# Peptides against a protein of PDB entry 1Y0J, part 22

Target 1, 39 residues: chain A of PDB entry 1Y0J
Amino acid sequence: EARECVNCGATATPLWRRDRTGHYLCNACGLYHKMNGQN

## One batch from the design tools (peptide; made by RFdiffusion4, then SolubleMPNN)

Design b2_p14_8_s1 (from b2_p14_8, 6 letters changed)
Fold by OpenDDE base, seed 2:
Structure b2_p14_8_s1 (fold): chain B 39 residues (1-39), chain A 14 residues (1-14)
Amino acid sequence: as target 1 above (39 residues)
Amino acid sequence: VDMEALEAIRKELE
């Protein structure tokens, strides 16, 4: 298993998140999208 | 993506 954040390419994170389409995001990128509503 | 904003979030997570 080699999961990657679809936004920044990170392969490790304290918490994997997922966008509304099901793509994986690292915690930081997921929080960024949530807080700012933009990429 | 606003990279400065991402860096700020990463800093808060440390």
Scores: peptide ipSAE 0.049, ipTM 0.544, DockQ to the pose 0.837
Fold by OpenDDE base, seed 1:
Structure b2_p14_8_s1 (fold): chain B 39 residues (1-39), chain A 14 residues (1-14)
Amino acid sequence: as target 1 above (39 residues)
Amino acid sequence: VDMEALEAIRKELE
């Protein structure tokens, strides 16, 4: 199976994160969302 | 794009 960031579509990341609804985000997108509340 | 946020992200990924 292949996991994909729901924001940017990346399939590889140093650390997978999950948003408040359980969707997967790559580390970069997860941090960006956390800091800004936007994509 | 928030440049400070990008810099923080880059630092975390290094």
Scores: peptide ipSAE 0.060, ipTM 0.569, DockQ to the pose 0.349
Fold by OpenDDE base, seed 5:
Structure b2_p14_8_s1 (fold): chain B 39 residues (1-39), chain A 14 residues (1-14)
Amino acid sequence: as target 1 above (39 residues)
Amino acid sequence: VDMEALEAIRKELE
């Protein structure tokens, strides 16, 4: 259950998100990807 | 990945 954000490596977040390929992103990085369409 | 933006995000999470 030790999850990590595939973008920044964070291990904790108020809300886990997932990218289009199913990889986990922290809330901040998920929003970043959503708004910018890239990493 | 925008490295500078990523660093800013990391700072907010720490």
Scores: peptide ipSAE 0.061, ipTM 0.515, DockQ to the pose 0.500; fails the geometry check
Fold by OpenDDE base, seed 3:
Structure b2_p14_8_s1 (fold): chain B 39 residues (1-39), chain A 14 residues (1-14)
Amino acid sequence: as target 1 above (39 residues)
Amino acid sequence: VDMEALEAIRKELE
């Protein structure tokens, strides 16, 4: 199966992250959320 | 989501 970032739709990333409800984020989107706290 | 901000982050990670 293919994993996908719930924010941007990317299917490849050097580091998969996960939000508090278990959804997968690519590294960049995870960092964006960490920095800004908003979508 | 601010896509310009995301693009800037991606650029820094290159």
Scores: peptide ipSAE 0.054, ipTM 0.552, DockQ to the pose 0.854

Design b2_p14_8_s2 (from b2_p14_8, 5 letters changed)
Fold by OpenDDE base, seed 1:
Structure b2_p14_8_s2 (fold): chain B 39 residues (1-39), chain A 14 residues (1-14)
Amino acid sequence: as target 1 above (39 residues)
Amino acid sequence: VDMEAIEEIREALK
């Protein structure tokens, strides 16, 4: 099965992250959300 | 989300 970033739909990333509700984010989106606290 | 900013981050992290 292919994992997918819930934000951008990417299926590959150097590091999978998860948001506060447990949904998967690619590294870039996870960092973006962490730094900005917004979509 | 700012998709352009995300794209820049993705490129920088390659």
Scores: peptide ipSAE 0.051, ipTM 0.510, DockQ to the pose 0.829; fails the geometry check
Fold by OpenDDE base, seed 3:
Structure b2_p14_8_s2 (fold): chain B 39 residues (1-39), chain A 14 residues (1-14)
Amino acid sequence: as target 1 above (39 residues)
Amino acid sequence: VDMEAIEEIREALK
């Protein structure tokens, strides 16, 4: 089944990440959140 | 979210 980034809705990424509650983020959004601490 | 920042990150990952 398809997976989506909970932040941007992307369905493909070089690396799936997860937030502290287990929601999936694409690599770009995961890195953005790590750097900036906000959406 | 800052969509421009996300686009820059995505471009950098190419």
Scores: peptide ipSAE 0.055, ipTM 0.519, DockQ to the pose 0.826; fails the geometry check
Fold by OpenDDE base, seed 2:
Structure b2_p14_8_s2 (fold): chain B 39 residues (1-39), chain A 14 residues (1-14)
Amino acid sequence: as target 1 above (39 residues)
Amino acid sequence: VDMEAIEEIREALK
């Protein structure tokens, strides 16, 4: 299995997150969305 | 998505 962040393409992260549609995001991208409420 | 802002967050999380 080779998971990738749908936003930045990262393949490794200390914590995988998911958006409301179920797509995987690395921790950094997930936090960015959470903190800023924007893409 | 502001990729520069994401990069800053990644650096801050190190």
Scores: peptide ipSAE 0.045, ipTM 0.491, DockQ to the pose 0.886; fails the geometry check
Fold by OpenDDE base, seed 5:
Structure b2_p14_8_s2 (fold): chain B 39 residues (1-39), chain A 14 residues (1-14)
Amino acid sequence: as target 1 above (39 residues)
Amino acid sequence: VDMEAIEEIREALK
């Protein structure tokens, strides 16, 4: 069940998010992508 | 990926 953020590789986060393709992002990277539209 | 910007966000969210 080990999960990693596809953007930064983090394995723990207060809130898992997903990008438009369904890949997991940590909360910080999810917010980054949402705000900037890029990685 | 702007890793430095992400690091700042992560620190701010702690």
Scores: peptide ipSAE 0.051, ipTM 0.505, DockQ to the pose 0.845; fails the geometry check

Design b2_p14_8_s3 (from b2_p14_8 with F3M A8E)
Fold by OpenDDE base, seed 5:
Structure b2_p14_8_s3 (fold): chain B 39 residues (1-39), chain A 14 residues (1-14)
Amino acid sequence: as target 1 above (39 residues)
Amino acid sequence: VDMAAIAEIREALE
């Protein structure tokens, strides 16, 4: 299947992350979310 | 900067 980052739509990333609600984020978007604590 | 802005940056760099 094809996985997609819920923020930027990327389908490839060195590390898939998940937000608090369980949605998939690429590594970059996941790190931004973690660092800023908000969307 | 919000997540939407980050998404736009990523798209611009593709």
Scores: peptide ipSAE 0.073, ipTM 0.580, DockQ to the pose 0.372; fails the geometry check
Fold by OpenDDE base, seed 1:
Structure b2_p14_8_s3 (fold): chain B 39 residues (1-39), chain A 14 residues (1-14)
Amino acid sequence: as target 1 above (39 residues)
Amino acid sequence: VDMAAIAEIREALE
């Protein structure tokens, strides 16, 4: 079992985040989404 | 998503 960022496919990150639907995002993608509200 | 921006953010967080 390995977790994967639903946005970029990364399998490792300093901090796992989750979107409003519960999907996992790496820290970078989570921050990007927070900053821009879009992909 | 701007993947180049993502790469830069990841690099900065390493």
Scores: peptide ipSAE 0.088, ipTM 0.624, DockQ to the pose 0.688; fails the geometry check
Fold by OpenDDE base, seed 4:
Structure b2_p14_8_s3 (fold): chain B 39 residues (1-39), chain A 14 residues (1-14)
Amino acid sequence: as target 1 above (39 residues)
Amino acid sequence: VDMAAIAEIREALE
């Protein structure tokens, strides 16, 4: 459970999200992915 | 949005 965001490496976030492949993203990175659809 | 750039900014603001 030492989870980290696959994009920025954050280990804590107000809300964990997941990308379409199931990888964990922090709230901020997840929102950017959703809104912009690009990396 | 460049997600790599966002990651770098987040690290810099720690």
Scores: peptide ipSAE 0.077, ipTM 0.583, DockQ to the pose 0.253
Fold by OpenDDE base, seed 2:
Structure b2_p14_8_s3 (fold): chain B 39 residues (1-39), chain A 14 residues (1-14)
Amino acid sequence: as target 1 above (39 residues)
Amino acid sequence: VDMAAIAEIREALE
C-alpha cells in the first residue's frame, strides 16, 4: 500500500490526509492547506 | 502561501 503526497511527493507521513477531490496529502501539507485555506 | 515553495523546501531537507 504505497502512496505519495500530491503536493510534496512524500511517501511516508504520521497521518495521511485527503483533499476534497480525494487526492492524498501528507500530514504536513494537509495541515498547511487546512490552516491557510489556500495554497 | 506558495505550496510549490513548501514542496521544494521539503525536498531539499531530505
Scores: peptide ipSAE 0.071, ipTM 0.561, DockQ to the pose 0.354; fails the geometry check

Design b2_p14_8_s4 (from b2_p14_8, 6 letters changed)
Fold by OpenDDE base, seed 1:
Structure b2_p14_8_s4 (fold): chain B 39 residues (1-39), chain A 14 residues (1-14)
Amino acid sequence: as target 1 above (39 residues)
Amino acid sequence: VDMEALEEIRKALE
């Protein structure tokens, strides 16, 4: 089973990000949410 | 994913 971004479902990214509870985000989604402060 | 889950992630991003 491949790792998936919890936001977009991507299975590949140049940088996996994690929240403090361990959920995985692709780099793009992690940055998007961080920068926009919006869901 | 539901909106509440994404909100929690947004608050806790590294």
Scores: peptide ipSAE 0.089, ipTM 0.589, DockQ to the pose 0.068
Fold by OpenDDE base, seed 4:
Structure b2_p14_8_s4 (fold): chain B 39 residues (1-39), chain A 14 residues (1-14)
Amino acid sequence: as target 1 above (39 residues)
Amino acid sequence: VDMEALEEIRKALE
């Protein structure tokens, strides 16, 4: 399977997250979005 | 704590 962070395009991360619409985010982008609301 | 994950966050916030 090939997965990419919809925000930064990363293909590997210590922890995959998912936004409210179901799209995958790497750990960094997921936390960044949570903290700031958006990229 | 996952140090790699923290490093990713640090870089993302630069």
Scores: peptide ipSAE 0.062, ipTM 0.496, DockQ to the pose 0.096
Fold by OpenDDE base, seed 2:
Structure b2_p14_8_s4 (fold): chain B 39 residues (1-39), chain A 14 residues (1-14)
Amino acid sequence: as target 1 above (39 residues)
Amino acid sequence: VDMEALEEIRKALE
């Protein structure tokens, strides 16, 4: 298994997050979306 | 995605 962030392609992160549609995001990208409400 | 803003977040996580 090789999970990847759908936004930046990272394969490692201290915390995997998920968007409303169920796609995986690394912690940084997930926080960016949460904090700014934009891509 | 604003990559500059994303980089700032990454730095904060270090």
Scores: peptide ipSAE 0.052, ipTM 0.527, DockQ to the pose 0.852; fails the geometry check
Fold by OpenDDE base, seed 5:
Structure b2_p14_8_s4 (fold): chain B 39 residues (1-39), chain A 14 residues (1-14)
Amino acid sequence: as target 1 above (39 residues)
Amino acid sequence: VDMEALEEIRKALE
């Protein structure tokens, strides 16, 4: 239950997202990945 | 969307 963003290590976010392979990303990193296609 | 998150992304892309 201690989830972490695989990109920045954040443990809290207004909205958890997932990348195409199912890894968890915080909202900010998820949006960044979506917009740029990479870390 | 989270406006604070978008602002951080904007700053990182400057």
Scores: peptide ipSAE 0.053, ipTM 0.506, DockQ to the pose 0.109

## One batch from the design tools (peptide; made by RFdiffusion4, then SolubleMPNN)

Design b2_p15_1_s1 (from b2_p15_1, 7 letters changed)
Fold by OpenDDE base, seed 1:
Structure b2_p15_1_s1 (fold): chain B 39 residues (1-39), chain A 15 residues (1-15)
Amino acid sequence: as target 1 above (39 residues)
Amino acid sequence: HKPVSKEEIEKLLAE
């Protein structure tokens, strides 16, 4: 199976991040949500 | 999560 970013669906990223609930985000989406306080 | 494409996020982060 392939991991997917829960925000954009990307399956590849330089760094997998996780939101405060544990969902996986690609690096870009993780940074975006962290910056904008979005879940 | 609000769906935003990786491409769009990359553009926003590059600003």
Scores: peptide ipSAE 0.051, ipTM 0.523, DockQ to the pose 0.563
Fold by OpenDDE base, seed 3:
Structure b2_p15_1_s1 (fold): chain B 39 residues (1-39), chain A 15 residues (1-15)
Amino acid sequence: as target 1 above (39 residues)
Amino acid sequence: HKPVSKEEIEKLLAE
């Protein structure tokens, strides 16, 4: 199986990130959530 | 979390 960003479904990213609850996010979505403080 | 498309996120990050 391939890892997927829980927000956008992307399966590839320059850097995998994780939110505070451990969900995997692509770099772009991780930065978006960090900047906007959204869960 | 509220889902937002990758395309929309990239647009926001580019602003």
Scores: peptide ipSAE 0.056, ipTM 0.534, DockQ to the pose 0.621
Fold by OpenDDE base, seed 2:
Structure b2_p15_1_s1 (fold): chain B 39 residues (1-39), chain A 15 residues (1-15)
Amino acid sequence: as target 1 above (39 residues)
Amino acid sequence: HKPVSKEEIEKLLAE
């Protein structure tokens, strides 16, 4: 198995991030959440 | 790591 971004499904990213509840997000989606508070 | 630009984020989310 491979880690996947819960938002976009990406399996590769320069930096794995996590949301407040511990879900993994790729760098881009993590930053998007941070900027907009949305998926 | 390198921060992702707003433009890159939008492109990724649009895919």
Scores: peptide ipSAE 0.048, ipTM 0.525, DockQ to the pose 0.093
Fold by OpenDDE base, seed 5:
Structure b2_p15_1_s1 (fold): chain B 39 residues (1-39), chain A 15 residues (1-15)
Amino acid sequence: as target 1 above (39 residues)
Amino acid sequence: HKPVSKEEIEKLLAE
């Protein structure tokens, strides 16, 4: 098994992030959500 | 959890 970004489905990223509910996000998606206050 | 569009993700990656 491999970890996936819950937003874009990416399986590789320079830095895994997590949203406030614990979902894994790739770096890019995590930054976007943080910047725009989206979840 | 609201998905971010592919286009918006690509913009971030291009920065």
Scores: peptide ipSAE 0.042, ipTM 0.515, DockQ to the pose 0.553

Design b2_p15_1_s2 (from b2_p15_1, 4 letters changed)
Fold by OpenDDE base, seed 5:
Structure b2_p15_1_s2 (fold): chain B 39 residues (1-39), chain A 15 residues (1-15)
Amino acid sequence: as target 1 above (39 residues)
Amino acid sequence: MVPVSQEEIDALLES
């Protein structure tokens, strides 16, 4: 099995995050959304 | 879900 960031498609990250709907985000995309008040 | 530039992704991972 493999996990992918639903935003950028990354398959590896030091920390998997999830958006409000439960989709997986890599650490970077999760932080980006947090910084911009999204998801 | 909003597209992010690779440069910005790299910056976030680096910091």
Scores: peptide ipSAE 0.065, ipTM 0.555, DockQ to the pose 0.436
Fold by OpenDDE base, seed 4:
Structure b2_p15_1_s2 (fold): chain B 39 residues (1-39), chain A 15 residues (1-15)
Amino acid sequence: as target 1 above (39 residues)
Amino acid sequence: MVPVSQEEIDALLES
C-alpha cells in the first residue's frame, strides 16, 4: 500500500489525517487546513 | 486548493 498526502504528496507522516471527503493528508497539511480553511 | 509543500507548512506551523 502506497499512501500519499493529497496536498503536498508526502508518503510518510507521524499521523495520517483525512479531510471531510476522506482524502488523506499528512499531519502537517491536516493541521494547516484546519487553521487556514480551504487551501 | 493550491498544493503547499511540507517544508512550507512546517515552517508556518513553527511560527
Scores: peptide ipSAE 0.064, ipTM 0.543, DockQ to the pose 0.564
Fold by OpenDDE base, seed 1:
Structure b2_p15_1_s2 (fold): chain B 39 residues (1-39), chain A 15 residues (1-15)
Amino acid sequence: as target 1 above (39 residues)
Amino acid sequence: MVPVSQEEIDALLES
């Protein structure tokens, strides 16, 4: 299996993050959520 | 890379 960001589809990132329900987000998308409070 | 805890991310994600 390959992990991919549920937001942008990226398959590689310096740091995998996850949303509250466990879905994976790349570092950039996770931080984007932090910065904007939304996708 | 910005050092942000997963807990902090979780608190800001989803409804």
Scores: peptide ipSAE 0.096, ipTM 0.613, DockQ to the pose 0.053
Fold by OpenDDE base, seed 3:
Structure b2_p15_1_s2 (fold): chain B 39 residues (1-39), chain A 15 residues (1-15)
Amino acid sequence: as target 1 above (39 residues)
Amino acid sequence: MVPVSQEEIDALLES
């Protein structure tokens, strides 16, 4: 039951992030969302 | 949304 980024499927990241609906994102995908406002 | 590498994100944050 390892955690996965809902965007890219990564199972490891230096920092787990969450989107506004609570989905887990790896650091890269979370930052991308924040920087670009894209889904 | 298409994922980007952490390296690319880091580079963007540096600029």
Scores: peptide ipSAE 0.076, ipTM 0.557, DockQ to the pose 0.347

Design b2_p15_1_s3 (from b2_p15_1, 5 letters changed)
Fold by OpenDDE base, seed 5:
Formats: structure tokens, sequence, C-alpha cells
Structure b2_p15_1_s3 (fold): chain B 39 residues (1-39), chain A 15 residues (1-15)
């Protein structure tokens, strides 16, 4: 099985991030969430 | 590791 970003479904990223509840996000989505707090 | 621009983030999330 492959890891997926819970926001966009990407399976590859330069850096995996995690949200407050521990779900995996790609680098781009993680940065977006950090900056805006939501999708 | 290169940074991701705001525009690239927006484009990704719009898909």
Amino acid sequence: as target 1 above (39 residues)
Amino acid sequence: MKPVSREEIDALLAS
C-alpha cells in the first residue's frame, strides 16, 4: 500500500506533513492548512 | 527541496 495525502490524494511529495489529528498531507497541502487552518 | 509557491498550492487544491 502507498501513503496518500488526505486532502488531494497525492502519493508522492518532497516532504510528508501531518495535520492536528495526525492525518498525512503532502508538503503543499500541509503548508496550505498551516497557513489557512482548513481546506 | 524547493519551496512551493502560493500559486502552486492553489492550483493543486483546485484539482
Scores: peptide ipSAE 0.065, ipTM 0.581, DockQ to the pose 0.088
Fold by OpenDDE base, seed 3:
Structure b2_p15_1_s3 (fold): chain B 39 residues (1-39), chain A 15 residues (1-15)
Amino acid sequence: as target 1 above (39 residues)
Amino acid sequence: MKPVSREEIDALLAS
């Protein structure tokens, strides 16, 4: 199975990120979490 | 947690 962003469901991204609990996020969602602290 | 809107995603990718 392909990796998915746990926030938006994207399966492709220029850079996979991870939140503090280890969940995979696409680049954009990872940046959103970093900027806002929560979602 | 609520999903980020597509508009916000596009904005972040464009940054």
Scores: peptide ipSAE 0.076, ipTM 0.600, DockQ to the pose 0.436
Fold by OpenDDE base, seed 4:
Structure b2_p15_1_s3 (fold): chain B 39 residues (1-39), chain A 15 residues (1-15)
Amino acid sequence: as target 1 above (39 residues)
Amino acid sequence: MKPVSREEIDALLAS
């Protein structure tokens, strides 16, 4: 199995990020959340 | 790291 972004399901990203509870986010979704304060 | 474009974000969120 491959790691996947909990928001969009992407399995590849230049940089894996994690949310406050440890869930993996792709770089784009992680930055989106950071920029917009959304889950 | 490089900035992520709005277009890249939109593409991934739409997937």
Scores: peptide ipSAE 0.074, ipTM 0.599, DockQ to the pose 0.087
Fold by OpenDDE base, seed 2:
Structure b2_p15_1_s3 (fold): chain B 39 residues (1-39), chain A 15 residues (1-15)
Amino acid sequence: as target 1 above (39 residues)
Amino acid sequence: MKPVSREEIDALLAS
């Protein structure tokens, strides 16, 4: 199985992150949410 | 691990 970012579909990232409900986000998308508080 | 630029974030979210 290949993990995918639930936001952008990326399958590779320097660091996997997770949202509050446990969904996986790539580093970029996770940081975007952290920085802006929204998508 | 290198930081992700705002431009890189925007590019991913725009795709």
Scores: peptide ipSAE 0.071, ipTM 0.591, DockQ to the pose 0.089

Design b2_p15_1_s4 (from b2_p15_1 with I1M E2T A10K)
Fold by OpenDDE base, seed 2:
Structure b2_p15_1_s4 (fold): chain B 39 residues (1-39), chain A 15 residues (1-15)
Amino acid sequence: as target 1 above (39 residues)
Amino acid sequence: MTPVSLEEIKALLES
């Protein structure tokens, strides 16, 4: 099985994050959303 | 969620 960031499609990241509804985000995209108050 | 570019993310993280 392979995991993908729901935002950018990345398949590898130092840290997998999840949005408030459980979707997986790579570290970078997760931080972007957090910085914009969308996490 | 609205898709965003990695360039936007990089810009934010650099500031």
Scores: peptide ipSAE 0.063, ipTM 0.581, DockQ to the pose 0.644
Fold by OpenDDE base, seed 4:
Structure b2_p15_1_s4 (fold): chain B 39 residues (1-39), chain A 15 residues (1-15)
Amino acid sequence: as target 1 above (39 residues)
Amino acid sequence: MTPVSLEEIKALLES
């Protein structure tokens, strides 16, 4: 099994983040969401 | 929403 970013599909990242419903996001997508008012 | 690179995010956070 492998974890992947629900936004871009990346399977590797310096830091895994999670959205407000618990889905995994890579660091870049997680930060992008935060900067644009999304979680 | 299109993905952005870590470098792009870092640049935005620096401003």
Scores: peptide ipSAE 0.058, ipTM 0.560, DockQ to the pose 0.299
Fold by OpenDDE base, seed 3:
Structure b2_p15_1_s4 (fold): chain B 39 residues (1-39), chain A 15 residues (1-15)
Amino acid sequence: as target 1 above (39 residues)
Amino acid sequence: MTPVSLEEIKALLES
């Protein structure tokens, strides 16, 4: 039931981010995607 | 998108 990062499966993060299609990403994965142009 | 490890992400973000 708890929210999960669609990239790594983490259920806790200091900041939830979302990709262009609305999928939730933890802060680290969101930044990774941004860095690689896949935000 | 293909998942990547947190360890890898940490390393890349620190570089």
Scores: peptide ipSAE 0.061, ipTM 0.572, DockQ to the pose 0.552
Fold by OpenDDE base, seed 1:
Structure b2_p15_1_s4 (fold): chain B 39 residues (1-39), chain A 15 residues (1-15)
Amino acid sequence: as target 1 above (39 residues)
Amino acid sequence: MTPVSLEEIKALLES
C-alpha cells in the first residue's frame, strides 16, 4: 500500500504522524504543526 | 489544516 503526507506529499518518513482527524503527516510536518499549535 | 513548505519546516526544526 501507499501513503503520503497530506501536507507536503512525502511518501517516506522516519515516523508517520497523524492529525486529530486521522490524516497522515510525515514527521517533519507533524512537528511543524506541533510547534505552531496546530495539531 | 494549512499546507506549509518543507523549507519553513526545516528552518524551524533546525533552530
Scores: peptide ipSAE 0.060, ipTM 0.585, DockQ to the pose 0.640

Design b2_p15_2_s1 (from b2_p15_2, 7 letters changed)
Fold by OpenDDE base, seed 5:
Structure b2_p15_2_s1 (fold): chain B 39 residues (1-39), chain A 15 residues (1-15)
Amino acid sequence: as target 1 above (39 residues)
Amino acid sequence: EEEERRRMREYRESL
């Protein structure tokens, strides 16, 4: 089992993030969600 | 771990 971003499916990222509900996001998707509040 | 995977799948399906 490899960790993957729940949004884009990426398995590698410089920084793993988590949303407020605890789901793992890659750095890019985490920043995207933070900026826009939603996907 | 399985609970976390379940939550991840549910999130992905909600997108």
Scores: peptide ipSAE 0.103, ipTM 0.595, DockQ to the pose 0.839
Fold by OpenDDE base, seed 1:
Structure b2_p15_2_s1 (fold): chain B 39 residues (1-39), chain A 15 residues (1-15)
Amino acid sequence: as target 1 above (39 residues)
Amino acid sequence: EEEERRRMREYRESL
């Protein structure tokens, strides 16, 4: 199985991020969550 | 891993 962003479903990103509970996020979604005080 | 995918789907649906 391929890794995918839990937020948008993207399977490719220049940098994989993780939220505080360990879910994978693409770079864009990870930055968005971080900027808005989300996981 | 099916359980991991399930957890990921549940998280996505909660957003």
Scores: peptide ipSAE 0.109, ipTM 0.615, DockQ to the pose 0.697
Fold by OpenDDE base, seed 3:
Structure b2_p15_2_s1 (fold): chain B 39 residues (1-39), chain A 15 residues (1-15)
Amino acid sequence: as target 1 above (39 residues)
Amino acid sequence: EEEERRRMREYRESL
């Protein structure tokens, strides 16, 4: 098994982030969601 | 962890 970003499916990232509900996001998607007030 | 993968898939499919 491999961890993957719930938003884009990426399996590699410089920094794993998590949304408010605990889902894993790659760094890029995590920042995008944070800036737009999304999950 | 299969449960985590399941939760991830369900979330992604909801987007």
Scores: peptide ipSAE 0.116, ipTM 0.623, DockQ to the pose 0.796
Fold by OpenDDE base, seed 2:
Structure b2_p15_2_s1 (fold): chain B 39 residues (1-39), chain A 15 residues (1-15)
Amino acid sequence: as target 1 above (39 residues)
Amino acid sequence: EEEERRRMREYRESL
């Protein structure tokens, strides 16, 4: 299986991040949510 | 892994 960002579906990223509930996010989505307080 | 994938699908569907 291949990991994918739960938000955008990306399967490749320089750095995998996780939200407060443990779901994987690509670096971009993780940073976006952090900046907007969504994650 | 299967449980993780299930959790991710459920989260994605809630967005």
Scores: peptide ipSAE 0.116, ipTM 0.623, DockQ to the pose 0.821

Design b2_p15_2_s2 (from b2_p15_2, 8 letters changed)
Fold by OpenDDE base, seed 2:
Structure b2_p15_2_s2 (fold): chain B 39 residues (1-39), chain A 15 residues (1-15)
Amino acid sequence: as target 1 above (39 residues)
Amino acid sequence: DEEERKRMEEYKRKL
């Protein structure tokens, strides 16, 4: 099994996050989406 | 957002 950030493709992160539709995001991309609400 | 995606690639490259 493996996981990738749907935004940047990162395979490792201090904390996996998920967007409103359930896609996995790395911590950095997830925080950006939280702050701005878009990608 | 395409620009956001491109900027966030920096995070990936630093891993």
Scores: peptide ipSAE 0.100, ipTM 0.648, DockQ to the pose 0.057; fails the geometry check
Fold by OpenDDE base, seed 1:
Structure b2_p15_2_s2 (fold): chain B 39 residues (1-39), chain A 15 residues (1-15)
Amino acid sequence: as target 1 above (39 residues)
Amino acid sequence: DEEERKRMEEYKRKL
């Protein structure tokens, strides 16, 4: 099975992050969500 | 956010 960012679909990232519900986000999308709370 | 979406698409393409 492959992991991908639920926001942008990226399959590789320097750091996998997770949102509060456990969905995987790439580093960039995770940081955006951390700052803004929404996409 | 559309601008963010575009940036994320670009990010994906660069991977």
Scores: peptide ipSAE 0.093, ipTM 0.636, DockQ to the pose 0.051; fails the geometry check
Fold by OpenDDE base, seed 5:
Structure b2_p15_2_s2 (fold): chain B 39 residues (1-39), chain A 15 residues (1-15)
Amino acid sequence: as target 1 above (39 residues)
Amino acid sequence: DEEERKRMEEYKRKL
């Protein structure tokens, strides 16, 4: 099994991030969440 | 944060 972003489904990213509940996000989605607080 | 926004946009541009 391969890791994928729970928001966009991307399987590759320069930096894997995690939201406050522990879900994996690609760098872009993680930054988006950080700035907006939601998907 | 402007730098963070730019990093996000740059990443999205490459996808």
Scores: peptide ipSAE 0.073, ipTM 0.567, DockQ to the pose 0.036
Fold by OpenDDE base, seed 3:
Structure b2_p15_2_s2 (fold): chain B 39 residues (1-39), chain A 15 residues (1-15)
Amino acid sequence: as target 1 above (39 residues)
Amino acid sequence: DEEERKRMEEYKRKL
């Protein structure tokens, strides 16, 4: 099994995050999404 | 928040 960031496709991250609808995001993309409301 | 921005930027630089 492998998880991927729905925004950048990264398969490894020090912290997996999820957006408001449950999509998995790497730490960087998750923070970006949180701060800007979108990726 | 500035701390989160810094963490995000650091993470991006390492990728």
Scores: peptide ipSAE 0.077, ipTM 0.584, DockQ to the pose 0.037

